Peptides against a protein of PDB entry 4AID. Designs and how they scored, part 129

Target 1, 242 residues: chain A of PDB entry 4AID
Amino acid sequence: FDIKRKTIEWGGKTLVLETGRIARQADGAVLATMGETVVLATAVFAKSQKPGQDFFPLTVNYQEKTFAAGKIPGGFFKREGRPSEKETLVSRLIDRPIRPLFVKGFKNEVQVVVTVLQHDLENDPDILGMVAASAALCLSGAPFMGPIGAARVGWVDGAYVLNPTLDEMKESKMDLVVAGTADAVMMVESEIQELSEEIVLGGVNFAHQQMQAVIDAIIDLAEHAAKEPFAFEPEDTDAIKA

## One batch from the design tools (peptide; made by RFdiffusion4, then SolubleMPNN)

Design b2_p21_1_s4 (from b2_p21_1, 14 letters changed)
Fold by OpenDDE base, seed 2:
Structure b2_p21_1_s4 (fold): chain B 242 residues (1-242), chain A 21 residues (1-21)
Amino acid sequence: as target 1 above (242 residues)
Amino acid sequence: SKLLEERRKWFEKKKEWWKKL
């Protein structure tokens, strides 16, 4: 098995990105680990557009498997069925920053699936899922203009904390999720308790700086493991407006 | 590091390939 792995220290934790062991039938597949939280991201894309397809058919599905749910706080034994509220929210958090980064005019079906395999009760799988999805897309050969990085920022004891643990988050006055490219912030989601705009903006900047190590790790993995770019000519949609 | 800059340039070339298609 040709297994490729990238390991970095990130916010005092070991982040591992691995490809080539599992889900080899996908266009891209990444096993991501932070602490003892483990997610599998897979990216699959159609090699042709469906006739009459008028929108970009991207589906993002974040799911927590029942065997991991026994360790997830508030993880009801989800009968195989409707996504929980958490799964729906995290699927949207992953979708929001990646959707704008596909080449304009690409309307082939894309499916991103993020599966939580293990949860350590310290590291939330949402940020790890965003990173893994970005990595899987970068490996796939799909016309995705990533990578994105992602980070959670807390405000604990008057300081920014990168990817606070679930216990540190109880003391945090901020839950700030940021996703972005090397060059730009793409998404901000925030829950804030009585903090100044200056502290929040500083948190966005802190997140964007800290995610560069993840972006670099994805690029390093992709240099070794990415498929060749899929040959896709965008229809000259600007020629129809002339 | 110089290696990270080279890797970024490699990946950016792949992105520019997708934009030119």
Scores: peptide ipSAE 0.055, ipTM 0.690, DockQ to the pose 0.261
Fold by OpenDDE base, seed 1:
Order: sequence, then C-alpha cells, then structure tokens
Structure b2_p21_1_s4 (fold): chain B 242 residues (1-242), chain A 21 residues (1-21)
Amino acid sequence: as target 1 above (242 residues)
Amino acid sequence: SKLLEERRKWFEKKKEWWKKL
C-alpha cells in the first residue's frame, strides 16, 4: 500500500488528508479527517466525451451513509432512496466552487462522491467534504484548475471563529461558508442574524486567509500522489470562446 | 515561504499542461 498523508493544524484542530488506502478504482480518492469526523471523497472522470455532449456533465453527490446515521443529527429519518435536504444542500455547496474551475471545452463526464464515514457531533462533515472533494480532483489527473479551500466562519462574542463546532454555532450570529482558490473567492453561502455588511465581508476575507493552509496541504499531497494530467485537447470552437 | 512558493509553481506548471493541450 502506497499511502500518502498530509497533516496540518487548522483552526485548533488536526486536519488529515490521506490517499492510497481506499477506493483505488477511482481516478482520485481522499480520506479526510477533522477531529473524529471522517469523509471519503472520490473523483471519477470519463476518458472520452459522449457524442453530441453539449454541456459539462459534472455530478456531485454528498451522502451520509446509514451506518453513520446514529452519529448524524436527523439521520434516523433517512427514507431509503432520496437525499436528505442536508445532503442535497451540501452537494450543491461542493458543486458551485469546483464547476467553474474545469478547463473550458472539457465535456467528459465527471462524478464526485463524498461519503461521510464517521461524525463526531462537533465537526460538520460539509466543510471537510468540500476539502476532500478538492483534494480528490487534484489527485485524479482531471483538467481541474483547483485546488479550492473551504471554511466556515462564525461570529461568537464579537469575534470571527474558524470552523465553529455545532455547539459554538448555536451561539453564532453568522453561518458563513466560503470556498475559493489561492487567488479568488469562488463561492459564499451565508445565514446571518442582523450583522453589518462590514462584518460579513470581514468574515469572507478571514475565511479566504484561513483556507490557504488547506490549499497548500492539497498541493503538497498532489506533489506526492497526483496522477499525471489527462491528455485533453479542447475542440477549437470551445477554446476560442475562452 | 520558499517551499510553499516552489509547491505553488509546481502545481501551476501542471495546470499549464491542460492549457497547452
């Protein structure tokens, strides 16, 4: 087993990114851990475009498996066969920042699957899932212009808090999820309670600064474990619209 | 740091392969 691992301290918690142990049939696969929350991200892409494919067929599926449901708030109500509201929301949170980072003209099918394996009831697997998906794509050899980082920012006792626990979030006046590259913010999602625009913008900047350590950790993992870049030639018609 | 800059340059070089293809 050629296992590669990157470990960093992030927001007072240990973030671990691991590859080479599980899901070896995927183009990229990352086991990510923060606290005792554990997610598996897999990235798979088709090596050819389907005839007549006119859009980029990216599918993102975040799922919390039934064996983890005893540790997932609301997990007991999983009707077999439909994503929960949370699973649907988190799938979109992962999709939004990664979709625009694929090379223009790439219309091969891409599937990203994020599976929650364990939940500690303190660290939400959504942020961890975003990070793991980014890492899995960077390892895959797909024409993905990432990595992205992600962070949640709370506002507790008049201060920004990086990746607040589920208990700290009860006292937070802000639930701000940010995703971005080293150079740019790609996505913001926020629930706020009567905070100024200045505090919210400061939270976005704080998130973007704090996620740089994660971006650098993904790059470090990719240097040691990434597949060679997929040889992709965009059709001239899509390259000219770039 | 110098190491982080070298890592970023490596990754950007990999991204350039997809831009030249």
Scores: peptide ipSAE 0.025, ipTM 0.606, DockQ to the pose 0.209
Fold by OpenDDE base, seed 3:
Structure b2_p21_1_s4 (fold): chain B 242 residues (1-242), chain A 21 residues (1-21)
Amino acid sequence: as target 1 above (242 residues)
Amino acid sequence: SKLLEERRKWFEKKKEWWKKL
């Protein structure tokens, strides 16, 4: 196995991004670990557009498999079939920042699958899933203009906390999830209790600063392990409106 | 293609920006 691995210290935790061991049939595949939480992201894209495809067919599927469920809080054996509310929400959370970063006019089918393999009960797999999905897309050769980073920010004891644990989040006055590129914030999702707009804006800036190390880690991994970029030329569909 | 070169240039530019921080 030609395994490529990037390790960084991030918010007092070890983040590991690994490729080349599993899911080799995917266009991109990344095993991401933070603490003892482990996710597998895979990216697959079609090499042609379907006839009559009018929209960009991106599907993002976040799933917590039954073998990981024994380590997930409240993880009763999910019946095979419908995604849970959490899986649906996290799938959307991953979709939102990545969808705009595909080259305009690319309408080939893209499937991103994020699977939780292990949960440590401290590190939420959603942020890790966002990072892993970004990395898998960057490795795939798809016309994705990422990477994105992601971070959760808490407000505990009058300070910002990067990726608070599930226990620290019980004391947090803020649940702020930010995703972005190195240049721009792409998505903000927030639940806030009695905090000023200044503290919230400071939290967005803090998140965007802290995710740079993750973006750079994805870049470094991609420099060593990315597939050749898929040769795609967008058809000038704007010329048909003339 | 021009698009492949633009993606590569974007990636290299990011690497240079980070090395200056």
Scores: peptide ipSAE 0.022, ipTM 0.595, DockQ to the pose 0.073
Fold by OpenDDE base, seed 4:
Structure b2_p21_1_s4 (fold): chain B 242 residues (1-242), chain A 21 residues (1-21)
Amino acid sequence: as target 1 above (242 residues)
Amino acid sequence: SKLLEERRKWFEKKKEWWKKL
């Protein structure tokens, strides 16, 4: 087994990104751990375009497995067929920032699957899932222009909190999820309780600053473990119409 | 290795592509 691992301290917690042990049949696979929350992200892409494919066929599927979900508050017996509202929302949170980062003209099928393997009831697997999906895509050889980082920001006792626990979130006046590249914010999702726009914008900036360590960790992992880039040249049809 | 350098160049070209947007 050629296991590669990157470990960083991030928001007072240990983030571990691991590849090479699990899901070796995928183009990219990353086991990500924060606290005792564990997710597996896999990326698979088709090596050819389907005939008549007119759009980029990206599918993102976030799943909370029943063995992990049995600890999740409100996790009724999800029959193995319909995504929950949470799974649907988190799948969209992962999709939104990654979709625009594929090379234009790439229309091969891409499937990203994020599976929650363990939940510690403190660290939400959504942020970890976003990070893991980004890492898996960077390892896959797909023409993905990432990595992205992600962060949740709370506002507790008049301060920003990076990736607040589920308990800290009960006291937080802000639930701000940010995803971005090293250079740009790609997605913001927020629920806010009577905070100034200045505090919210400061939270976006704080998130973007704090995710740089994650972006760097993904790059470091990719330098050691990524597959060769898939030989894809976009057809020159994207001449910038001047 | 040449492969690591090509991969770094691939990531750098990605960053340069973002700087042109």
Scores: peptide ipSAE 0.035, ipTM 0.635, DockQ to the pose 0.209

Design b2_p21_2_s1 (from b2_p21_2, 9 letters changed)
Fold by OpenDDE base, seed 2:
Structure b2_p21_2_s1 (fold): chain B 242 residues (1-242), chain A 21 residues (1-21)
Amino acid sequence: as target 1 above (242 residues)
Amino acid sequence: MEEEMLERMEEIRRKAAERRA
């Protein structure tokens, strides 16, 4: 196996991005680890467009597998075949920032699957899943203009905290999830408790600054492990409005 | 709220870039 690995220190934790060992049948596959939380992201895209396809058919499926349920809060109540509320929410959190980054006119089917393999009860797999999905897409050869980074920001004892633990989040006055590219914020999701707009805006900026190390790590991994770009020329749809 | 926050962040970043140039 040609295993490529990138390791960085991120918010006082070790982030590991690995490819080449698991899910080699996917176009891109990344095993991401932070603490003892482990996720597998896979990206698969169709090499042709379906006849009559008029929209971009992107699907994102975040799932926490039952074999990990003994380590996942709420895992005991998962009905086989239906996503939980958390799985539905996190699937949307991953979808929102990546969807606009595909080349305009690309209408081949794309499926992103993020599977939680292990949970440490400290590091939430949602942020890790966003990072892993971004990395898997960048490795796939799909016409994806990423990477995105992602970060959670808390407000604990009058300071910003990058990717607070589940226990630190109980003391946090802010749950701020941000995703973006190197140049732009693409998504903000926030729950706040009696904080000024200035603190919230500062949190978004903090998140965007802190995710640059992750973006750089994905780029470095892609330089060593990405597939050849899929040959896609967008149809000149602007020529029909003349 | 999200879109307004994003637009405001882009404006803050633009103003910060203009102050560094």
Scores: peptide ipSAE 0.011, ipTM 0.423, DockQ to the pose 0.027
Fold by OpenDDE base, seed 5:
Structure b2_p21_2_s1 (fold): chain B 242 residues (1-242), chain A 21 residues (1-21)
Amino acid sequence: as target 1 above (242 residues)
Amino acid sequence: MEEEMLERMEEIRRKAAERRA
C-alpha cells in the first residue's frame, strides 16, 4: 500500500493524518488520529451530473459506529438506524464550512462520511472529523477549494485552551468551534457562559490562528497524495463572480 | 449571531491587515 502520513504537534497533542491504507475505493480517504481518538473520513463524488439536477447534492454523514461505542460516552447500543442528535449536529458542523467551498456550478453528487473508529474520552471526534473530512476532500480530486481547518476553543482559568479535553470542557466557560480556510473563517458555533464579546472574538481569532498548522498539514498531505483534479468547468452562467 | 460574528471578524481582520500594511 502507498501509505502517506503527516504528523504534527497541535495544541500539545499529536495529530496524524494518514491515507492509502483504508477505504481505497473512495475518491479521498483519510484516517485521522488525535490522542487515541480515531476517525475515518471518506469522500466520494459522482463523475457526472444527474439530468435536471438544480442544486449541489452534498451529503455529509458523521457516525459513531457500535464497535467504538464502548469508548464513546452514551454510545451503548447504537443500532444501525437513525442518526443520534450528536451525529446529526456534527454532520451539520462538517457540512456548513465545506459546502460553500465547492466550485459554483458543480452539481455532481458528493458524499462525505466520517466514521468514529475509536474514542479516547479526552479528544472529541467532531473536530477531528472536520479535519479528516477536509483532508479527504482535498485528496479526492473534487473541485473543493479547501482545505478547511477546525478548532475548539475553551476558556479555562482566564485563558484560551485549544481543543480542551472533555474534562477540561466541564470547567470551560466557552465551547467555541471554528472552521475556516487559511484566509477566512467559514463557520462559528458557540456556547458561551457569561463572557465578554471581546473574549469570544479573541477565541475565534485564536482558533483561526491555531488551525493554520492543520491546514498546512492537509496541504502537505495533498501535495503527496491527492488524485488528479477532476476536470470540471462551470458553465458561463455560473462563472459570474458577483 | 454567527453571521454577525463572522462579519465582525472579517472587519477586525481587514482592520488588522490595514494596520500591517
Scores: peptide ipSAE 0.012, ipTM 0.442, DockQ to the pose 0.027
Fold by OpenDDE base, seed 4:
Structure b2_p21_2_s1 (fold): chain B 242 residues (1-242), chain A 21 residues (1-21)
Amino acid sequence: as target 1 above (242 residues)
Amino acid sequence: MEEEMLERMEEIRRKAAERRA
């Protein structure tokens, strides 16, 4: 096995991104760990477009597996095939920032699957899943103009907290999820309790600054482990609509 | 709301970059 690993300190926790050990049949696969929370992201893309495909067929599926559910708060034994409300929401959180970063005119099927393998009851797998999905896409060779980073920001005792624990979130006046590239914020999702717009905007800036270390870690991993870029030339007709 | 906030953030970042230049 040619295992590549990147480890960084991030928000006072160790983030590990690993590739080459698991899911080698995928175009990209990343095992991401923060604390004892572990997720596997896989990216697979079709090497041709379906005849008559008129839209970009991206599917993002975040899943909390039952073997991890014994450690996941609110992990209901779901009927095989119906996502939770949480799984649906997190799938959208991953989809929103990545969808616009695919090269225009690319209409090959893309499937991103994020699977929670372990949960430590402190570190939410959603942010870790966003990071892992970004990394898996960057490794895949798909025409994805990432990476994205992601961060959660809390407001506890009059200060910003990067990726608050589930316990710290009970005291937080803010649940702010931000995703973006090195250059741009791509997505913001926020639940705010009686905070000024200035504090919220400061939180978005804080998130975007703090996710740069993750973006750099994904780039470093990709430099050592990415597949050759898929040879894709957009048809001239889709380029003229810019 | 999100788009308006993103535009505001871009403007804040632009102004911050202009102050550092």
Scores: peptide ipSAE 0.010, ipTM 0.410, DockQ to the pose 0.027
Fold by OpenDDE base, seed 1:
Structure b2_p21_2_s1 (fold): chain B 242 residues (1-242), chain A 21 residues (1-21)
Amino acid sequence: as target 1 above (242 residues)
Amino acid sequence: MEEEMLERMEEIRRKAAERRA
């Protein structure tokens, strides 16, 4: 097995991105670890467009498997088949920032699946899932103009906290999830308790700065492990210059 | 911005391919 691994220190925690051991049949596959939380992201894309396809068919599926459920807060035996509210929300959090980063005119089916394999009850798998999905897409050869980074920002004792633990979040006046590229913020989702707009905007900027190390780690992994670019030329090149 | 990001990703993937050949 040709296993490639990138390890960084991020917000006082070790982030590990690994490829080449699991899901080798996917176009891209990344095992991401932070603390003892572990996710597997896979990216698969069709090598042809369906006849009459008029929209970009991207599907993102975040799931917490039953074998990990013994370590997942809320412990409900997920009935096989329907995503939980959390799984639906996190699937959208991953979809929103990545969807606009595909090359215009690309209408081949793309499927991103993020599976929580382990949860440590401290590190939320949503941020880790966003990072892993970004990395898997960058490795896949799909015409994706990522990577994205992601971060959660808390506000505890009058300071920003990068990726607060579930316990630190109980004392946080902010749950701010940010995703972006090296150059731009692509998505913000926030739950705020009595904070000024200035503090929230400062949190977005803090998140964007802190995610650069993750973006660089994905780039480094991709330089060693990415597949050949899928040969795709959009019919309308003028639409790419915007 | 989109063109620069595309070019960067293509270059990353190209370098990755060259390292495997």
Scores: peptide ipSAE 0.018, ipTM 0.530, DockQ to the pose 0.871

Design b2_p21_2_s2 (from b2_p21_2, 8 letters changed)
Fold by OpenDDE base, seed 3:
Structure b2_p21_2_s2 (fold): chain B 242 residues (1-242), chain A 21 residues (1-21)
Amino acid sequence: as target 1 above (242 residues)
Amino acid sequence: MEEEMLKRMEEIRRKAVERRE
């Protein structure tokens, strides 16, 4: 088995990105670990466009499986067959920053699946899922102009906290999720309690600075484990604007 | 496309190294 692994210290926690052990049938697959929270991201893309496809068919599915439910808060038997509210929200959090980064004119079907395998009750799998999905896409050979990084920022005792634990979040006046490339913020989602705009903007900047280590870790993994890029030439869509 | 993606990844990596120094 050709297993590639990148390990970094990130916000006082060990982040591990691993490929080559699991889901080898996918175009890209990454096992990501932070603390004892573990997620598997898989990326699969069609090698041709469907006849009459007029939009980019990206599907993102975040799933908290029943085997992880022994560690997931509220992990009673989730009703089979429909995503929970959390799974729907996190699927959107992953979709939002990655969708704009595909090459224009690419209309092949893309499926990203993020599965929570373990939860430690401290590290939320949403941020880890965003990072893992980004890494899986970068490994896949799809025309994805990533990577993205992601970070959660809290405000505890008058300071920014990178990826606060679920317990630290109870004391936090901010839940700020940021995703971006090395050069740009792509997505912000925030819940704020009585904080100035200056503190919130400072939190976005803090998140974007802190995610650079994750972006570099994904690039380092991709240099050692990425598939050959898919040969895609965008059709000259400029001919439709005339 | 491939060369542009690789160049972008290389540039991002270069900038990330320069920020650690």
Scores: peptide ipSAE 0.025, ipTM 0.664, DockQ to the pose 0.075
Fold by OpenDDE base, seed 5:
Structure b2_p21_2_s2 (fold): chain B 242 residues (1-242), chain A 21 residues (1-21)
Amino acid sequence: as target 1 above (242 residues)
Amino acid sequence: MEEEMLKRMEEIRRKAVERRE
């Protein structure tokens, strides 16, 4: 097995991005670990456009499977069924920042699946899932102009906290999820308790700064493990205006 | 934004081709 791994220290935790061990049938597949939380992201894309396809058919599915449920707070043994509210929310959190980064005119079906394999009760798999999905897309050969990074920022004892634990989040006055590229913030979701706009904007900037190490880690992994890019040229009407 | 990201992804893509040759 040609296994490639990148390891970084991130917010006082070890982030591991691994490819080549599992899900080899996918175009991209990344096993991401932070603490003892483990997610598998897979990216699959169609090699042709469907006749009459007029929109970009991206689907993102975040899943917390039953085998991880013993470590997921409030995780009941989910029978095969409708996504939970959390799964639906996190699927959208992953979708929002990645969707704009596909080359215009690319209308081949893309499916991103993030599966929580393990939860440590400290590190939320949503941020890890965003990172893993970004990495899987960068490895896939799809015309994705990522990577994205992601971070959660808390506000605890008058300071920003990168990726607060579930226990630290109980004391946090902010739940700020940010996703972005090296150059831009792409998505912000926030729940805030009585904080100034200045603190919130500072949190977005802090998140964007802290995610650069993750972006660089994804780039390093992709430089060593990415598939050949899918040959796609947009039609002149859909050309990337530089 | 798009240009720097494009350059980074083009470099990743170039390296990905070079590894198959």
Scores: peptide ipSAE 0.032, ipTM 0.648, DockQ to the pose 0.611
Fold by OpenDDE base, seed 4:
Structure b2_p21_2_s2 (fold): chain B 242 residues (1-242), chain A 21 residues (1-21)
Amino acid sequence: as target 1 above (242 residues)
Amino acid sequence: MEEEMLKRMEEIRRKAVERRE
């Protein structure tokens, strides 16, 4: 087994990105750990386009499996087959920043699956899932122009907090989720309690600065473990509109 | 921005090919 691992300190926590041990049948697979929260991201893409495919068929599925549910806050046994409100929300949080980063004209089916394997009740698996999905895509060989990083920012006791714990979030006046590339913010989602626009903007900037270490960690992992790039040439008609 | 990202991913991809040779 060629196991590659990247470990960084991130917001006072150890982030581990691992590939090569599990889900080896996927195009990309990353096991991400922060604290005792563990997620598996897998990326799979079709090697051909379906006849008559008019749109880019990206599917993102974030799921909290029943074996992790004993440690997941609000893990109600939902009836088989319908995602939770959280699973639906987090699937969108992952989808939004990654969708525009695929090469124009690429219309092969892409499936990203993020599975929560363990939850520590401190570290929310959503941010970790975003990071893991980004890493899995970068390893896959798909024509993905990532990586993205992601961060949650809180505002506790008059300071920014990177990836606040679930307990720190109860005291936070801000729940700010940011995703972006090295060069750009791609997505902001925010719930704000009576904070100035200046503090919120500062939170976006703080998130974007703090996610650079994660972006660099994904790049380092990809430089050691990425598959060969899929040979994809965009049809000339879509390249002219960049 | 898009060009710099493309170059960075091309470099990752180049290194990925070089490791298989």
Scores: peptide ipSAE 0.027, ipTM 0.631, DockQ to the pose 0.621
Fold by OpenDDE base, seed 1:
Structure b2_p21_2_s2 (fold): chain B 242 residues (1-242), chain A 21 residues (1-21)
Amino acid sequence: as target 1 above (242 residues)
Amino acid sequence: MEEEMLKRMEEIRRKAVERRE
């Protein structure tokens, strides 16, 4: 198997991005690890547009499977077939920053699936899932103008903390999730306890700075493992208006 | 922004083709 791996130190933790071992039937597949939290992201896209397709059909599905439920808080008896509130939220957190980065006019079906394989109860799989989804899309050959990075920022003891543990988050006055490209912030989601706008804006900037190492790691992985790009020419929408 | 992202995507794409040759 041609397994490619990128490893970086990120926020005092080892981030591993791996491709080539699992989900070979997908267009892109990445196994991402931080601590003992492990996620699998897969990207699949249709090679043709459906007749009459008028919107971009992107589906993102984050799932915490029952085999990981022995280590997932609240994983007791997820009835097969309905996403939890967390799974719905994280699916949206992944969707929001990636959706605008597809080439304009691309209307082929795209499915991103993020599966939590293991949870360590310290490292939240949501940030790891965002990173893995970005990497899987960059490897897929889809016309995706990524990568995105992602980071969680806490505010603990009057300082910013990158990707706080679940225990550090109990003391945090901020749960700030940021996703962006090298050049721009694409998404902010925040829960804040009586902090100034200045501290929150500083947290967004801190997140954007800290995610650059992840963006660079995804690019390095893609430079070694990306599939040939899908031949997509945007229909000249300006030629239809003339 | 869009132009820089396009250029970066094109560079990743170019390198992906060069690895198959």
Scores: peptide ipSAE 0.026, ipTM 0.629, DockQ to the pose 0.573

